Peptides against a protein of PDB entry 2L5G. Designs and how they scored, part 38

Target 1, 41 residues: chain A of PDB entry 2L5G
Amino acid sequence: LSKEELIQNMDRVDREITMVEQQISKLKKKQQQLEEEAAKP

## One batch from the design tools (peptide; made by RFdiffusion4, then SolubleMPNN)

Design b2_p21_1_s1 (from b2_p21_1, 12 letters changed)
Fold by OpenDDE base, seed 1:
Structure b2_p21_1_s1 (fold): chain B 41 residues (1-41), chain A 21 residues (1-21)
Amino acid sequence: as target 1 above (41 residues)
Amino acid sequence: SELEKLEQEIKELEKKIQALK
């Protein structure tokens, strides 16, 4: 692997992490909404 | 439940992040 290929692989992984973190954030928000609705009398 | 499914999905995605790091 060239230096450029290593950087490209790192950038790809960083993008994949960001996408998964955004998915987690969305799911945690949905979870919080369901917990809040379930806590209402 | 939907909450249990969300918790499980979050857990699997967190494992995916740890595998990518």
Scores: peptide ipSAE 0.340, ipTM 0.826, DockQ to the pose 0.913
Fold by OpenDDE base, seed 2:
Structure b2_p21_1_s1 (fold): chain B 41 residues (1-41), chain A 21 residues (1-21)
Amino acid sequence: as target 1 above (41 residues)
Amino acid sequence: SELEKLEQEIKELEKKIQALK
């Protein structure tokens, strides 16, 4: 792999991590909302 | 349940992050 191909692969992985972390954050927020609603009397 | 599905999806996405790092 050239230096350019390595940088492009790193940038792709960094974008994938960011997208998955944002998805996890949204799902954890939804999880918390469902737990809070289930805990109401 | 919806909660169980969210827990499982979060777990699989956390594994995906660990495999990308």
Scores: peptide ipSAE 0.339, ipTM 0.825, DockQ to the pose 0.833
Fold by OpenDDE base, seed 4:
Structure b2_p21_1_s1 (fold): chain B 41 residues (1-41), chain A 21 residues (1-21)
Amino acid sequence: as target 1 above (41 residues)
Amino acid sequence: SELEKLEQEIKELEKKIQALK
């Protein structure tokens, strides 16, 4: 692999991590909302 | 339940992050 190919592979992995972390954040927010609604009298 | 499905999806996505690191 060239230096450029290694950098491109790192950038790809970093983008994939960021996308998954954003998905987790959205799902955790939805989870919290459902727990808060279920806890209301 | 919907909560159980969300918890399972979060858990699978957290495993995916650990596999990428």
Scores: peptide ipSAE 0.338, ipTM 0.825, DockQ to the pose 0.884
Fold by OpenDDE base, seed 5:
Structure b2_p21_1_s1 (fold): chain B 41 residues (1-41), chain A 21 residues (1-21)
Amino acid sequence: as target 1 above (41 residues)
Amino acid sequence: SELEKLEQEIKELEKKIQALK
């Protein structure tokens, strides 16, 4: 792999991490909403 | 339950992030 190919692979992985972190944040927000609704009398 | 499914999905996505780092 060239230096350029390694950088391109790193940039791809960084984008994939960002997308997964955003998905986790969205799912944690849904989890919190379900817990808050279950805690209502 | 929906909550159990979300907990499992979050856990698998956290493992995916750790494998990418």
Scores: peptide ipSAE 0.339, ipTM 0.825, DockQ to the pose 0.806

Design b2_p21_1_s2 (from b2_p21_1, 13 letters changed)
Fold by OpenDDE base, seed 3:
Structure b2_p21_1_s2 (fold): chain B 41 residues (1-41), chain A 21 residues (1-21)
Amino acid sequence: as target 1 above (41 residues)
Amino acid sequence: KELEELEKEIKKLEEKLQELK
């Protein structure tokens, strides 16, 4: 792998990390909303 | 149940995130 290929692979992984973290955040927010709705008397 | 499905998907994504880091 050239230095350029290593940088491109790193940038690809960083984008995938960001996408996964955003998806986790969205699902955790949905989870919290459902838990708060289920806890209403 | 929807909560249980969300917990399973969150866990799977957290495992994927651990593999990427």
Scores: peptide ipSAE 0.511, ipTM 0.878, DockQ to the pose 0.824
Fold by OpenDDE base, seed 4:
Structure b2_p21_1_s2 (fold): chain B 41 residues (1-41), chain A 21 residues (1-21)
Amino acid sequence: as target 1 above (41 residues)
Amino acid sequence: KELEELEKEIKKLEEKLQELK
């Protein structure tokens, strides 16, 4: 692995982390909305 | 149930996030 390939692999992992964190945030917001809707009489 | 499916998917994504860090 060249130094450039290592940097490219790091940048790929950082993008994957960001995508997963954004997905978790969206699903947690949807979960909260459904919990709040289910708590309404 | 939709809440149970969301909880399962959140858990899988949290596990994946832990593997990436």
Scores: peptide ipSAE 0.513, ipTM 0.878, DockQ to the pose 0.810
Fold by OpenDDE base, seed 2:
Structure b2_p21_1_s2 (fold): chain B 41 residues (1-41), chain A 21 residues (1-21)
Amino acid sequence: as target 1 above (41 residues)
Amino acid sequence: KELEELEKEIKKLEEKLQELK
């Protein structure tokens, strides 16, 4: 692996981490909304 | 049902996040 390939692999992993964290955040917000709606009389 | 599906997908994404870190 060249230095450029190592940097490209790191940038790819950082983008994948950010995407997964954003997906988790969206699903947790949806979960909270459904729990709050289910708790309303 | 929808909550259970969300919990399963959150768990799967948290496992994937742990593999990436």
Scores: peptide ipSAE 0.511, ipTM 0.878, DockQ to the pose 0.824
Fold by OpenDDE base, seed 5:
Structure b2_p21_1_s2 (fold): chain B 41 residues (1-41), chain A 21 residues (1-21)
Amino acid sequence: as target 1 above (41 residues)
Amino acid sequence: KELEELEKEIKKLEEKLQELK
Protein backbone atom coordinates (compact mmCIF):
# COMPACT_ATOMS: atom_id res chain seq x y z
CA LEU B 1 0.00 0.00 0.00
CA SER B 2 1.28 3.47 -0.92
CA LYS B 3 1.12 6.32 1.61
CA GLU B 4 -1.83 7.69 -0.38
CA GLU B 5 -3.69 4.34 -0.24
CA LEU B 6 -3.15 4.20 3.55
CA ILE B 7 -4.55 7.74 3.97
CA GLN B 8 -7.50 6.91 1.68
CA ASN B 9 -8.24 3.75 3.69
CA MET B 10 -8.08 5.74 6.96
CA ASP B 11 -10.39 8.45 5.57
CA ARG B 12 -12.82 5.76 4.38
CA VAL B 13 -12.89 4.07 7.79
CA ASP B 14 -13.37 7.46 9.52
CA ARG B 15 -16.34 8.21 7.23
CA GLU B 16 -17.84 4.77 7.88
CA ILE B 17 -17.43 5.29 11.67
CA THR B 18 -19.14 8.70 11.43
CA MET B 19 -22.03 7.25 9.39
CA VAL B 20 -22.55 4.35 11.82
CA GLU B 21 -22.41 6.69 14.86
CA GLN B 22 -24.99 8.99 13.23
CA GLN B 23 -27.25 6.00 12.47
CA ILE B 24 -26.97 4.76 16.09
CA SER B 25 -27.77 8.27 17.39
CA LYS B 26 -30.84 8.52 15.11
CA LEU B 27 -32.13 5.09 16.16
CA LYS B 28 -31.53 5.79 19.89
CA LYS B 29 -33.51 9.03 19.49
CA LYS B 30 -36.37 7.08 17.87
CA GLN B 31 -36.19 4.49 20.65
CA GLN B 32 -36.43 7.25 23.28
CA GLN B 33 -39.44 8.80 21.49
CA LEU B 34 -41.26 5.45 21.36
CA GLU B 35 -40.48 4.75 25.03
CA GLU B 36 -41.77 8.23 26.00
CA GLU B 37 -44.93 7.69 23.89
CA ALA B 38 -45.50 4.23 25.43
CA ALA B 39 -45.14 5.76 28.94
CA LYS B 40 -47.92 8.35 28.29
CA PRO B 41 -51.39 7.41 29.66
CA LYS A 1 -42.34 -4.76 17.75
CA GLU A 2 -40.76 -1.49 16.56
CA LEU A 3 -38.77 -1.03 19.82
CA GLU A 4 -37.38 -4.58 19.61
CA GLU A 5 -36.41 -4.04 15.96
CA LEU A 6 -34.67 -0.76 16.88
CA GLU A 7 -32.76 -2.48 19.71
CA LYS A 8 -31.61 -5.24 17.31
CA GLU A 9 -30.47 -2.72 14.67
CA ILE A 10 -28.70 -0.54 17.28
CA LYS A 11 -26.86 -3.64 18.56
CA LYS A 12 -25.85 -4.62 15.00
CA LEU A 13 -24.56 -1.10 14.31
CA GLU A 14 -22.65 -1.03 17.63
CA GLU A 15 -21.00 -4.36 16.66
CA LYS A 16 -20.09 -2.85 13.26
CA LEU A 17 -18.72 0.26 14.98
CA GLN A 18 -16.56 -1.93 17.23
CA GLU A 19 -15.18 -3.73 14.14
CA LEU A 20 -14.31 -0.38 12.48
CA LYS A 21 -12.41 0.96 15.54
Scores: peptide ipSAE 0.513, ipTM 0.878, DockQ to the pose 0.824

Design b2_p21_1_s3 (from b2_p21_1, 11 letters changed)
Fold by OpenDDE base, seed 1:
Structure b2_p21_1_s3 (fold): chain B 41 residues (1-41), chain A 21 residues (1-21)
Amino acid sequence: as target 1 above (41 residues)
Amino acid sequence: DELKKLEEEIKELEKKIQELK
């Protein structure tokens, strides 16, 4: 692996992490909404 | 149970982040 290939792989992984973190944030918001709805009489 | 399904999905995504780091 060249230095350039290592940087490209790192940039790809960082983008994949960011996408998964955004998915987690969306799911946690949905979870909170369902918990708040389930707590209503 | 949709809440349990979301909890499990979040857990698997958090595990995937740890595998990428």
Scores: peptide ipSAE 0.305, ipTM 0.815, DockQ to the pose 0.880
Fold by OpenDDE base, seed 4:
Structure b2_p21_1_s3 (fold): chain B 41 residues (1-41), chain A 21 residues (1-21)
Amino acid sequence: as target 1 above (41 residues)
Amino acid sequence: DELKKLEEEIKELEKKIQELK
């Protein structure tokens, strides 16, 4: 691995983390909506 | 149970983040 390939791999991992964090945020919002709907009488 | 499925999916995605860090 060159220094450039290592940086490119880090940038790829950072993008993958960001994508997964955005997925978690969407799922947590959906979870909250379902909990709020289930709490309605 | 949709809530249980979401909780399990969130948990697996949180594990994936810890493996990437």
Scores: peptide ipSAE 0.302, ipTM 0.815, DockQ to the pose 0.872
Fold by OpenDDE base, seed 2:
Structure b2_p21_1_s3 (fold): chain B 41 residues (1-41), chain A 21 residues (1-21)
Amino acid sequence: as target 1 above (41 residues)
Amino acid sequence: DELKKLEEEIKELEKKIQELK
């Protein structure tokens, strides 16, 4: 692995982490909405 | 149960983040 390949692999992992964190945030928001809707009489 | 599906999906995505770190 060249230094450039290591940097490219790091940048790829950082993008994948960011995408997964955004997915988790959306799912947690949907979870909260369903809990709030289920708590309404 | 949609809530249970979201809980399991969040759990698997949290594991994936730990594998990437």
Scores: peptide ipSAE 0.301, ipTM 0.814, DockQ to the pose 0.805
Fold by OpenDDE base, seed 3:
Structure b2_p21_1_s3 (fold): chain B 41 residues (1-41), chain A 21 residues (1-21)
Amino acid sequence: as target 1 above (41 residues)
Amino acid sequence: DELKKLEEEIKELEKKIQELK
């Protein structure tokens, strides 16, 4: 792998991490909403 | 049920992030 190929692979991985972190954030928000709804008397 | 599914999905996505690092 050239230095340029290593940088391109890193940039691809960083984009994938960002997409997965955004998905986790949406799921955690949904989890919190369901916990708050279940805690209503 | 749904909360447990979300917790498991979050856990698998967090593992995927650790595999990418």
Scores: peptide ipSAE 0.300, ipTM 0.813, DockQ to the pose 0.897

Design b2_p21_1_s4 (from b2_p21_1, 12 letters changed)
Fold by OpenDDE base, seed 1:
Structure b2_p21_1_s4 (fold): chain B 41 residues (1-41), chain A 21 residues (1-21)
Amino acid sequence: as target 1 above (41 residues)
Amino acid sequence: KELEELEKEIEKLREKIEKLK
């Protein structure tokens, strides 16, 4: 792998991580909403 | 339950991040 290929692979991985972290954040927010709804009398 | 399915999906997504690092 050239230095350029390594940077390109890093940038791809960083984008994939960011997308997955955004998905986790959305799912955690939905989880919190379900927990708050389940805690209502 | 929907909550348990969300917890399982969050765990799979964390495992995906760990494999990307």
Scores: peptide ipSAE 0.220, ipTM 0.767, DockQ to the pose 0.891
Fold by OpenDDE base, seed 2:
Structure b2_p21_1_s4 (fold): chain B 41 residues (1-41), chain A 21 residues (1-21)
Amino acid sequence: as target 1 above (41 residues)
Amino acid sequence: KELEELEKEIEKLREKIEKLK
C-alpha cells in the first residue's frame, strides 16, 4: 500500500462512518416520533 | 414491534461503525 492508497482508504472509511451516523440519526428520530405517537391518547 | 426493530437496526449500525474505526 502506497501512502496515497492509505489516504484513499481512510477517506473511504470516513465517508462510510458519516453515512452510517446519518442513518442512526434518522432511525433515532423515527424512534422518537413513534414513542411520541404512542404517548398520545 | 416497529420500535424493537429500529433498536436492533441502530445496534447493528453502531457495531458497523466500531468495526470501521
Scores: peptide ipSAE 0.214, ipTM 0.763, DockQ to the pose 0.859
Fold by OpenDDE base, seed 3:
Formats: sequence, structure tokens, C-alpha cells
Structure b2_p21_1_s4 (fold): chain B 41 residues (1-41), chain A 21 residues (1-21)
Amino acid sequence: as target 1 above (41 residues)
Amino acid sequence: KELEELEKEIEKLREKIEKLK
């Protein structure tokens, strides 16, 4: 792998991580809503 | 339960991040 190929692979991985972290954030928000609804009498 | 399914999906997504690092 050239230095350029390594940078391109890093940039791709960083984008994929960001997309997955955004998905986790959306699921955690749904989790919190369900926990708050389950805690209501 | 929907909550347990969300927890399992969050864990799979964390495992995906660890495989990308």
C-alpha cells in the first residue's frame, strides 16, 4: 500500500465509523425513550 | 422485547467499529 492508499483507507474507515456512531446515537435515543415510557406509572 | 433488540443492535454496531480500527 502506498502512503496515499493508506490515507484513503483511513478516510474511508473514519466515514464508516462516523455513520455507525450516528446509528448508535439514534438507537440510544430510542432506548432512552422506551426506558422513560416503561418508568411511567 | 424492543429494548433488548436495540441493545443487541448497539452491541453489533460497537463490534463493527472495533473491526474497522
Scores: peptide ipSAE 0.220, ipTM 0.767, DockQ to the pose 0.806
Fold by OpenDDE base, seed 4:
Structure b2_p21_1_s4 (fold): chain B 41 residues (1-41), chain A 21 residues (1-21)
Amino acid sequence: as target 1 above (41 residues)
Amino acid sequence: KELEELEKEIEKLREKIEKLK
């Protein structure tokens, strides 16, 4: 692997991590909404 | 329950991040 191929692979992994972290954040927000709705009398 | 399904999906996504690092 050239230095350029290593940087391209790192940039790809960083984008995939960012996308998955954004999905986790959306699911955690949905989880909190359902917990708040379930806590209402 | 929908909460339990969300927790399972969050865990799968965390495992995916750990495999990418």
Scores: peptide ipSAE 0.218, ipTM 0.766, DockQ to the pose 0.873

Design b2_p21_2_s1 (from b2_p21_2, 11 letters changed)
Fold by OpenDDE base, seed 1:
Structure b2_p21_2_s1 (fold): chain B 41 residues (1-41), chain A 21 residues (1-21)
Amino acid sequence: as target 1 above (41 residues)
Amino acid sequence: SIEEEIKRLEKKIEELKKKKE
């Protein structure tokens, strides 16, 4: 792999990480909403 | 389960971070 190919692969992985972190954040918010709704009488 | 999907995605992040090493 050239230096450029390594950088491109790292940039791709960083984008994939960011997308998964955003998915986790959305799921954690949904989980909290469901817990708060279930705690309401 | 939302909790199971969160754990799966957290594991995927760990695997992606290991690819940068």
Scores: peptide ipSAE 0.518, ipTM 0.869, DockQ to the pose 0.853
Fold by OpenDDE base, seed 5:
Structure b2_p21_2_s1 (fold): chain B 41 residues (1-41), chain A 21 residues (1-21)
Amino acid sequence: as target 1 above (41 residues)
Amino acid sequence: SIEEEIKRLEKKIEELKKKKE
């Protein structure tokens, strides 16, 4: 692999991490909303 | 469940971080 291919592969992995972290954040927010809705009379 | 999906995604992040080593 060239230096450029290595950098491109790292950048791809970093984008994939960011997307998964955003998915986790959205799921945690949904979980909290469901818990708050279930706690309302 | 949402909790199980979060746990799967956290594991995927760990695997992606190991791929950068």
Scores: peptide ipSAE 0.516, ipTM 0.869, DockQ to the pose 0.866
Fold by OpenDDE base, seed 2:
Structure b2_p21_2_s1 (fold): chain B 41 residues (1-41), chain A 21 residues (1-21)
Amino acid sequence: as target 1 above (41 residues)
Amino acid sequence: SIEEEIKRLEKKIEELKKKKE
């Protein structure tokens, strides 16, 4: 792998991390909404 | 469940971070 291919692979991994972190954030918010709705009488 | 999906995604982040080391 060239230095450029290594950088491109790191940038790809960083994008994948960011996408997964955003998915986790959305799921945590949805979980909190469901808990708040279930706590309403 | 949402909780199981969060745990799977957290594990995926851990594996992705290890690939950068």
Scores: peptide ipSAE 0.516, ipTM 0.869, DockQ to the pose 0.838
Fold by OpenDDE base, seed 3:
Structure b2_p21_2_s1 (fold): chain B 41 residues (1-41), chain A 21 residues (1-21)
Amino acid sequence: as target 1 above (41 residues)
Amino acid sequence: SIEEEIKRLEKKIEELKKKKE
């Protein structure tokens, strides 16, 4: 792999990490909403 | 479950970070 191909592969991995982190954030927010709804008297 | 999907995605992030080493 050239230096340029290595950098392009790292940038692709960083984009995938960001997408997965955003998915986790949305799921954690849904989990919190379900817990708050279940805690209502 | 939502919890098991979160754990799966956290594991995927760990694997993606190791790919950058």
Scores: peptide ipSAE 0.517, ipTM 0.868, DockQ to the pose 0.905

Design b2_p21_2_s2 (from b2_p21_2, 10 letters changed)
Fold by OpenDDE base, seed 3:
Structure b2_p21_2_s2 (fold): chain B 41 residues (1-41), chain A 21 residues (1-21)
Amino acid sequence: as target 1 above (41 residues)
Amino acid sequence: SIKKEIEMLEKKIQELKEKKK
């Protein structure tokens, strides 16, 4: 792989990480909402 | 479950980070 191909592959992986982190954040928020709703008397 | 989905996605992040090494 050229230096340019390595940089392009790293940038692609960084975008994929960001997308998965956003999915985790949304799921954690949904989990917290369900726990808070279940804790209401 | 939401818990299992989060665990799977956290594993996927670790696999993606290992590709950068």
Scores: peptide ipSAE 0.479, ipTM 0.859, DockQ to the pose 0.908
Fold by OpenDDE base, seed 2:
Structure b2_p21_2_s2 (fold): chain B 41 residues (1-41), chain A 21 residues (1-21)
Amino acid sequence: as target 1 above (41 residues)
Amino acid sequence: SIKKEIEMLEKKIQELKEKKK
């Protein structure tokens, strides 16, 4: 792999990390909403 | 299960971070 290909692969991994972190954030918010709704009398 | 999905995605993040080292 060229230096440029290594940088491109690193940038791809960084984008994938960001996408997964956003998915986790959305799921944590949904989890909290379900817990809050289940706690209503 | 949302809990299991979050746990799986957190593992995926760790694997992705290890690829950068």
Scores: peptide ipSAE 0.479, ipTM 0.859, DockQ to the pose 0.869
Fold by OpenDDE base, seed 5:
Structure b2_p21_2_s2 (fold): chain B 41 residues (1-41), chain A 21 residues (1-21)
Amino acid sequence: as target 1 above (41 residues)
Amino acid sequence: SIKKEIEMLEKKIQELKEKKK
């Protein structure tokens, strides 16, 4: 692998991490909303 | 469940971070 290919691979992994972190954040928010709604009388 | 999905995604993040090292 060239230096350029290594950088491109790192950039790809960074994008994948960011996407997964955003998914986790959205799911945690949804979980909290469901818990708050279930706690309402 | 949302809990299990979050756990799987957190594991995926750790695997991706190890791939960068």
Scores: peptide ipSAE 0.478, ipTM 0.860, DockQ to the pose 0.875
Fold by OpenDDE base, seed 4:
Structure b2_p21_2_s2 (fold): chain B 41 residues (1-41), chain A 21 residues (1-21)
Amino acid sequence: as target 1 above (41 residues)
Amino acid sequence: SIKKEIEMLEKKIQELKEKKK
């Protein structure tokens, strides 16, 4: 692999990490909403 | 289960971070 190919592979992994972190954030917010709704009398 | 889905995605993040080492 060239230096450029290594950088491109790293950038691809970083984009995938960011996408998964955003998905986790959305799921955690949804989980909190369900917990808040379940806590209402 | 949202809990189980979060746990699976957190594991996937760790696997992706290990690929950068």
Scores: peptide ipSAE 0.477, ipTM 0.858, DockQ to the pose 0.901

Design b2_p21_2_s3 (from b2_p21_2, 10 letters changed)
Fold by OpenDDE base, seed 4:
Structure b2_p21_2_s3 (fold): chain B 41 residues (1-41), chain A 21 residues (1-21)
Amino acid sequence: as target 1 above (41 residues)
Amino acid sequence: SIEKEIEELEKKIKELKEKKK
Protein backbone atom coordinates (compact mmCIF):
# COMPACT_ATOMS: atom_id res chain seq x y z
CA LEU B 1 0.00 0.00 0.00
CA SER B 2 1.17 3.53 -0.82
CA LYS B 3 1.14 6.24 1.87
CA GLU B 4 -1.92 7.72 0.11
CA GLU B 5 -3.76 4.35 0.21
CA LEU B 6 -3.03 4.02 3.96
CA ILE B 7 -4.40 7.55 4.57
CA GLN B 8 -7.50 6.79 2.44
CA ASN B 9 -8.11 3.56 4.41
CA MET B 10 -7.77 5.47 7.72
CA ASP B 11 -10.19 8.18 6.50
CA ARG B 12 -12.68 5.47 5.47
CA VAL B 13 -12.54 3.89 8.95
CA ASP B 14 -12.91 7.33 10.60
CA ARG B 15 -16.00 8.11 8.48
CA GLU B 16 -17.56 4.74 9.40
CA ILE B 17 -16.87 5.37 13.14
CA THR B 18 -18.54 8.80 12.87
CA MET B 19 -21.61 7.30 11.12
CA VAL B 20 -22.01 4.57 13.78
CA GLU B 21 -21.55 7.11 16.63
CA GLN B 22 -24.32 9.26 15.06
CA GLN B 23 -26.60 6.17 14.87
CA ILE B 24 -25.95 5.41 18.57
CA SER B 25 -26.70 9.07 19.46
CA LYS B 26 -30.05 8.90 17.58
CA LEU B 27 -30.99 5.61 19.29
CA LYS B 28 -30.07 6.96 22.76
CA LYS B 29 -32.25 10.04 22.10
CA LYS B 30 -35.13 7.77 21.01
CA GLN B 31 -34.65 5.62 24.13
CA GLN B 32 -34.81 8.77 26.31
CA GLN B 33 -38.01 9.92 24.55
CA LEU B 34 -39.66 6.52 25.19
CA GLU B 35 -38.63 6.66 28.87
CA GLU B 36 -39.99 10.24 29.20
CA GLU B 37 -43.28 9.21 27.51
CA ALA B 38 -43.60 6.15 29.79
CA ALA B 39 -43.04 8.41 32.86
CA LYS B 40 -45.99 10.70 31.95
CA PRO B 41 -49.22 10.02 33.90
CA SER A 1 -34.84 -3.71 21.18
CA ILE A 2 -33.11 -0.31 21.21
CA GLU A 3 -30.74 -1.55 23.96
CA LYS A 4 -29.59 -4.52 21.85
CA GLU A 5 -29.12 -2.35 18.75
CA ILE A 6 -26.99 0.14 20.75
CA GLU A 7 -24.91 -2.77 22.14
CA GLU A 8 -24.23 -4.14 18.62
CA LEU A 9 -23.26 -0.67 17.31
CA GLU A 10 -20.90 -0.08 20.28
CA LYS A 11 -19.28 -3.45 19.48
CA LYS A 12 -18.86 -2.33 15.84
CA ILE A 13 -17.15 0.90 17.01
CA LYS A 14 -14.68 -1.13 19.12
CA GLU A 15 -13.86 -3.34 16.10
CA LEU A 16 -13.37 -0.25 13.87
CA LYS A 17 -11.05 1.40 16.45
CA GLU A 18 -8.96 -1.79 16.69
CA LYS A 19 -8.47 -1.68 12.87
CA LYS A 20 -6.67 1.68 13.35
CA LYS A 21 -4.04 0.13 15.68
Scores: peptide ipSAE 0.471, ipTM 0.857, DockQ to the pose 0.870
Fold by OpenDDE base, seed 3:
Structure b2_p21_2_s3 (fold): chain B 41 residues (1-41), chain A 21 residues (1-21)
Amino acid sequence: as target 1 above (41 residues)
Amino acid sequence: SIEKEIEELEKKIKELKEKKK
């Protein structure tokens, strides 16, 4: 792999990390909403 | 479950970060 190909591969991985982190954030928010609804008297 | 899905995605992030080293 050239230096340019390595940089392009790192940029691809960084985009995928960001997408997965956003998915985790949405799931954690959904989990919190379900816990808050279950805690209502 | 949502908890298990979060755990699997956190594992995927760890694997992606290791690819950068």
Scores: peptide ipSAE 0.470, ipTM 0.856, DockQ to the pose 0.895
Fold by OpenDDE base, seed 2:
Structure b2_p21_2_s3 (fold): chain B 41 residues (1-41), chain A 21 residues (1-21)
Amino acid sequence: as target 1 above (41 residues)
Amino acid sequence: SIEKEIEELEKKIKELKEKKK
């Protein structure tokens, strides 16, 4: 791999990490909302 | 299950971070 291909691969991995972290954040927020709604009398 | 999906995604993040070393 060229230096440019290595940088491009790292940038791709960084984008994928960001996407997965955002997905986890959305799921954690949804989980909290479901717990909050289930706790209402 | 939201819990199981979060667990699998956290595993995926660990694998992606290891690829970066």
Scores: peptide ipSAE 0.469, ipTM 0.856, DockQ to the pose 0.821
Fold by OpenDDE base, seed 5:
Structure b2_p21_2_s3 (fold): chain B 41 residues (1-41), chain A 21 residues (1-21)
Amino acid sequence: as target 1 above (41 residues)
Amino acid sequence: SIEKEIEELEKKIKELKEKKK
């Protein structure tokens, strides 16, 4: 792989990480909302 | 479950971060 191909592969991995981290954040927020709703009388 | 989905996604992040090193 050329230096440019390595940079492009790194940028792809960084985008994939960001997308997965955003999914986890959304799921954690949903879990918290469900727990807060279940705790309401 | 949400917990299992989070666990699987955390595993995927770990694999992606290791691939980046």
Scores: peptide ipSAE 0.470, ipTM 0.857, DockQ to the pose 0.815

Design b2_p21_2_s4 (from b2_p21_2, 10 letters changed)
Fold by OpenDDE base, seed 4:
Structure b2_p21_2_s4 (fold): chain B 41 residues (1-41), chain A 21 residues (1-21)
Amino acid sequence: as target 1 above (41 residues)
Amino acid sequence: DIEKEIEELEKKIQELKEKKA
């Protein structure tokens, strides 16, 4: 692999990580909302 | 189950980080 191909592969993995982190953030926010709704009398 | 889905996604992040090592 050229240096450029290695960088492109790393950038692809970094984009995949970012997408999964955003999914986790959305799920954690949804979880918090469900906990807040369940805690209301 | 949101907690289980979060756990699976956190595992996927770890696997992706290991590909960069």
Scores: peptide ipSAE 0.475, ipTM 0.857, DockQ to the pose 0.927
Fold by OpenDDE base, seed 3:
Structure b2_p21_2_s4 (fold): chain B 41 residues (1-41), chain A 21 residues (1-21)
Amino acid sequence: as target 1 above (41 residues)
Amino acid sequence: DIEKEIEELEKKIQELKEKKA
């Protein structure tokens, strides 16, 4: 792999990480909402 | 559910980070 190909591959992986982190954030928020709703009398 | 899905996605992030190392 050239230096440019390595950088492009790293940038692709960084985008994939960001997408997964956003999905985790949405799931954690949903989990918190369910826990808060379940804690209401 | 949600906890298990979060755990699998956290593993996916770890695999992606290791791919960059």
Scores: peptide ipSAE 0.476, ipTM 0.857, DockQ to the pose 0.919; fails the geometry check
Fold by OpenDDE base, seed 1:
Structure b2_p21_2_s4 (fold): chain B 41 residues (1-41), chain A 21 residues (1-21)
Amino acid sequence: as target 1 above (41 residues)
Amino acid sequence: DIEKEIEELEKKIQELKEKKA
């Protein structure tokens, strides 16, 4: 692996992390909404 | 199950961070 290929691989991994973190954030928000709705009489 | 999906995604983040190290 060249230095450039290593950096490109790190950038790819960082993008994948960001995508998964955004998915988790959406799911946590949905979970909270469901809990708040279930708590309403 | 949203909780299980979150746990699986958190595991995926950990695997990705380990690949970067």
Scores: peptide ipSAE 0.475, ipTM 0.857, DockQ to the pose 0.908
Fold by OpenDDE base, seed 5:
Structure b2_p21_2_s4 (fold): chain B 41 residues (1-41), chain A 21 residues (1-21)
Amino acid sequence: as target 1 above (41 residues)
Amino acid sequence: DIEKEIEELEKKIQELKEKKA
């Protein structure tokens, strides 16, 4: 692998991390919404 | 189960970070 290919692989991994972090954030927000809705009389 | 899905995704992030290091 060239230096450029290594950088491209790292950039791909960074994009994958960002996508998973966004999924976690969405799930945490959904969990909080469900808890808040369940706590309403 | 949202909590289990979050745990699995956090594990995936850790594996991706280790791959980048």
Scores: peptide ipSAE 0.474, ipTM 0.857, DockQ to the pose 0.896

Design b2_p21_4_s1 (from b2_p21_4, 9 letters changed)
Fold by OpenDDE base, seed 1:
Structure b2_p21_4_s1 (fold): chain B 41 residues (1-41), chain A 21 residues (1-21)
Amino acid sequence: as target 1 above (41 residues)
Amino acid sequence: KELEELEKEIQELEKKLQELK
């Protein structure tokens, strides 16, 4: 792997990490909303 | 249930995140 290929692979992984973290954050917020709704009488 | 499906999806994504780091 050239230095350029290593940087490109790192940039790809960093984008994938960001996308997964955003998905987790969205789902955790939805989970919290459903838990709060289920706790209402 | 929707909560159980969300928890499973969160766990699968947290595992994927651990594999990426």
Scores: peptide ipSAE 0.523, ipTM 0.881, DockQ to the pose 0.842
Fold by OpenDDE base, seed 4:
Structure b2_p21_4_s1 (fold): chain B 41 residues (1-41), chain A 21 residues (1-21)
Amino acid sequence: as target 1 above (41 residues)
Amino acid sequence: KELEELEKEIQELEKKLQELK
């Protein structure tokens, strides 16, 4: 692995982390909305 | 139930996030 390939692999992992964190945030917001809707009489 | 499916998906993504870090 060249230094360039290592940097490219790090950049790929950082993008994957960002995508997963954004997905978790969206699903947690949807979860909160459904919990708030289910708590309304 | 939709809440139960969301909780499972969140747990799977949190596991994946821990594997990436």
Scores: peptide ipSAE 0.523, ipTM 0.881, DockQ to the pose 0.833
Fold by OpenDDE base, seed 2:
Structure b2_p21_4_s1 (fold): chain B 41 residues (1-41), chain A 21 residues (1-21)
Amino acid sequence: as target 1 above (41 residues)
Amino acid sequence: KELEELEKEIQELEKKLQELK
């Protein structure tokens, strides 16, 4: 692996981490909304 | 149930996140 290939692999992993964290955040927000709606009389 | 499906999807994404870190 060249230095450029190592940097490209790191940038790819950082983008994948960011995408997964954003997906988790959206799903946790949806979960909270459904729990709050289910708790209303 | 929608909540149970969301919990499963969150768990799989948290596992994937741990594999990336």
Scores: peptide ipSAE 0.523, ipTM 0.881, DockQ to the pose 0.809
Fold by OpenDDE base, seed 3:
Structure b2_p21_4_s1 (fold): chain B 41 residues (1-41), chain A 21 residues (1-21)
Amino acid sequence: as target 1 above (41 residues)
Amino acid sequence: KELEELEKEIQELEKKLQELK
């Protein structure tokens, strides 16, 4: 792998990390909303 | 149940995130 190929692979992984973290955040927010709705008397 | 499905999906994504880091 050239230095350029290593940088391109790192940039790809950093984008995938960001996408997964955003998806986790969205699902955790949905989870919290459902828990708060289920906790209403 | 929807909550249990969300918990499973979050766990699989957290595992994927750990593999990427």
Scores: peptide ipSAE 0.522, ipTM 0.881, DockQ to the pose 0.847

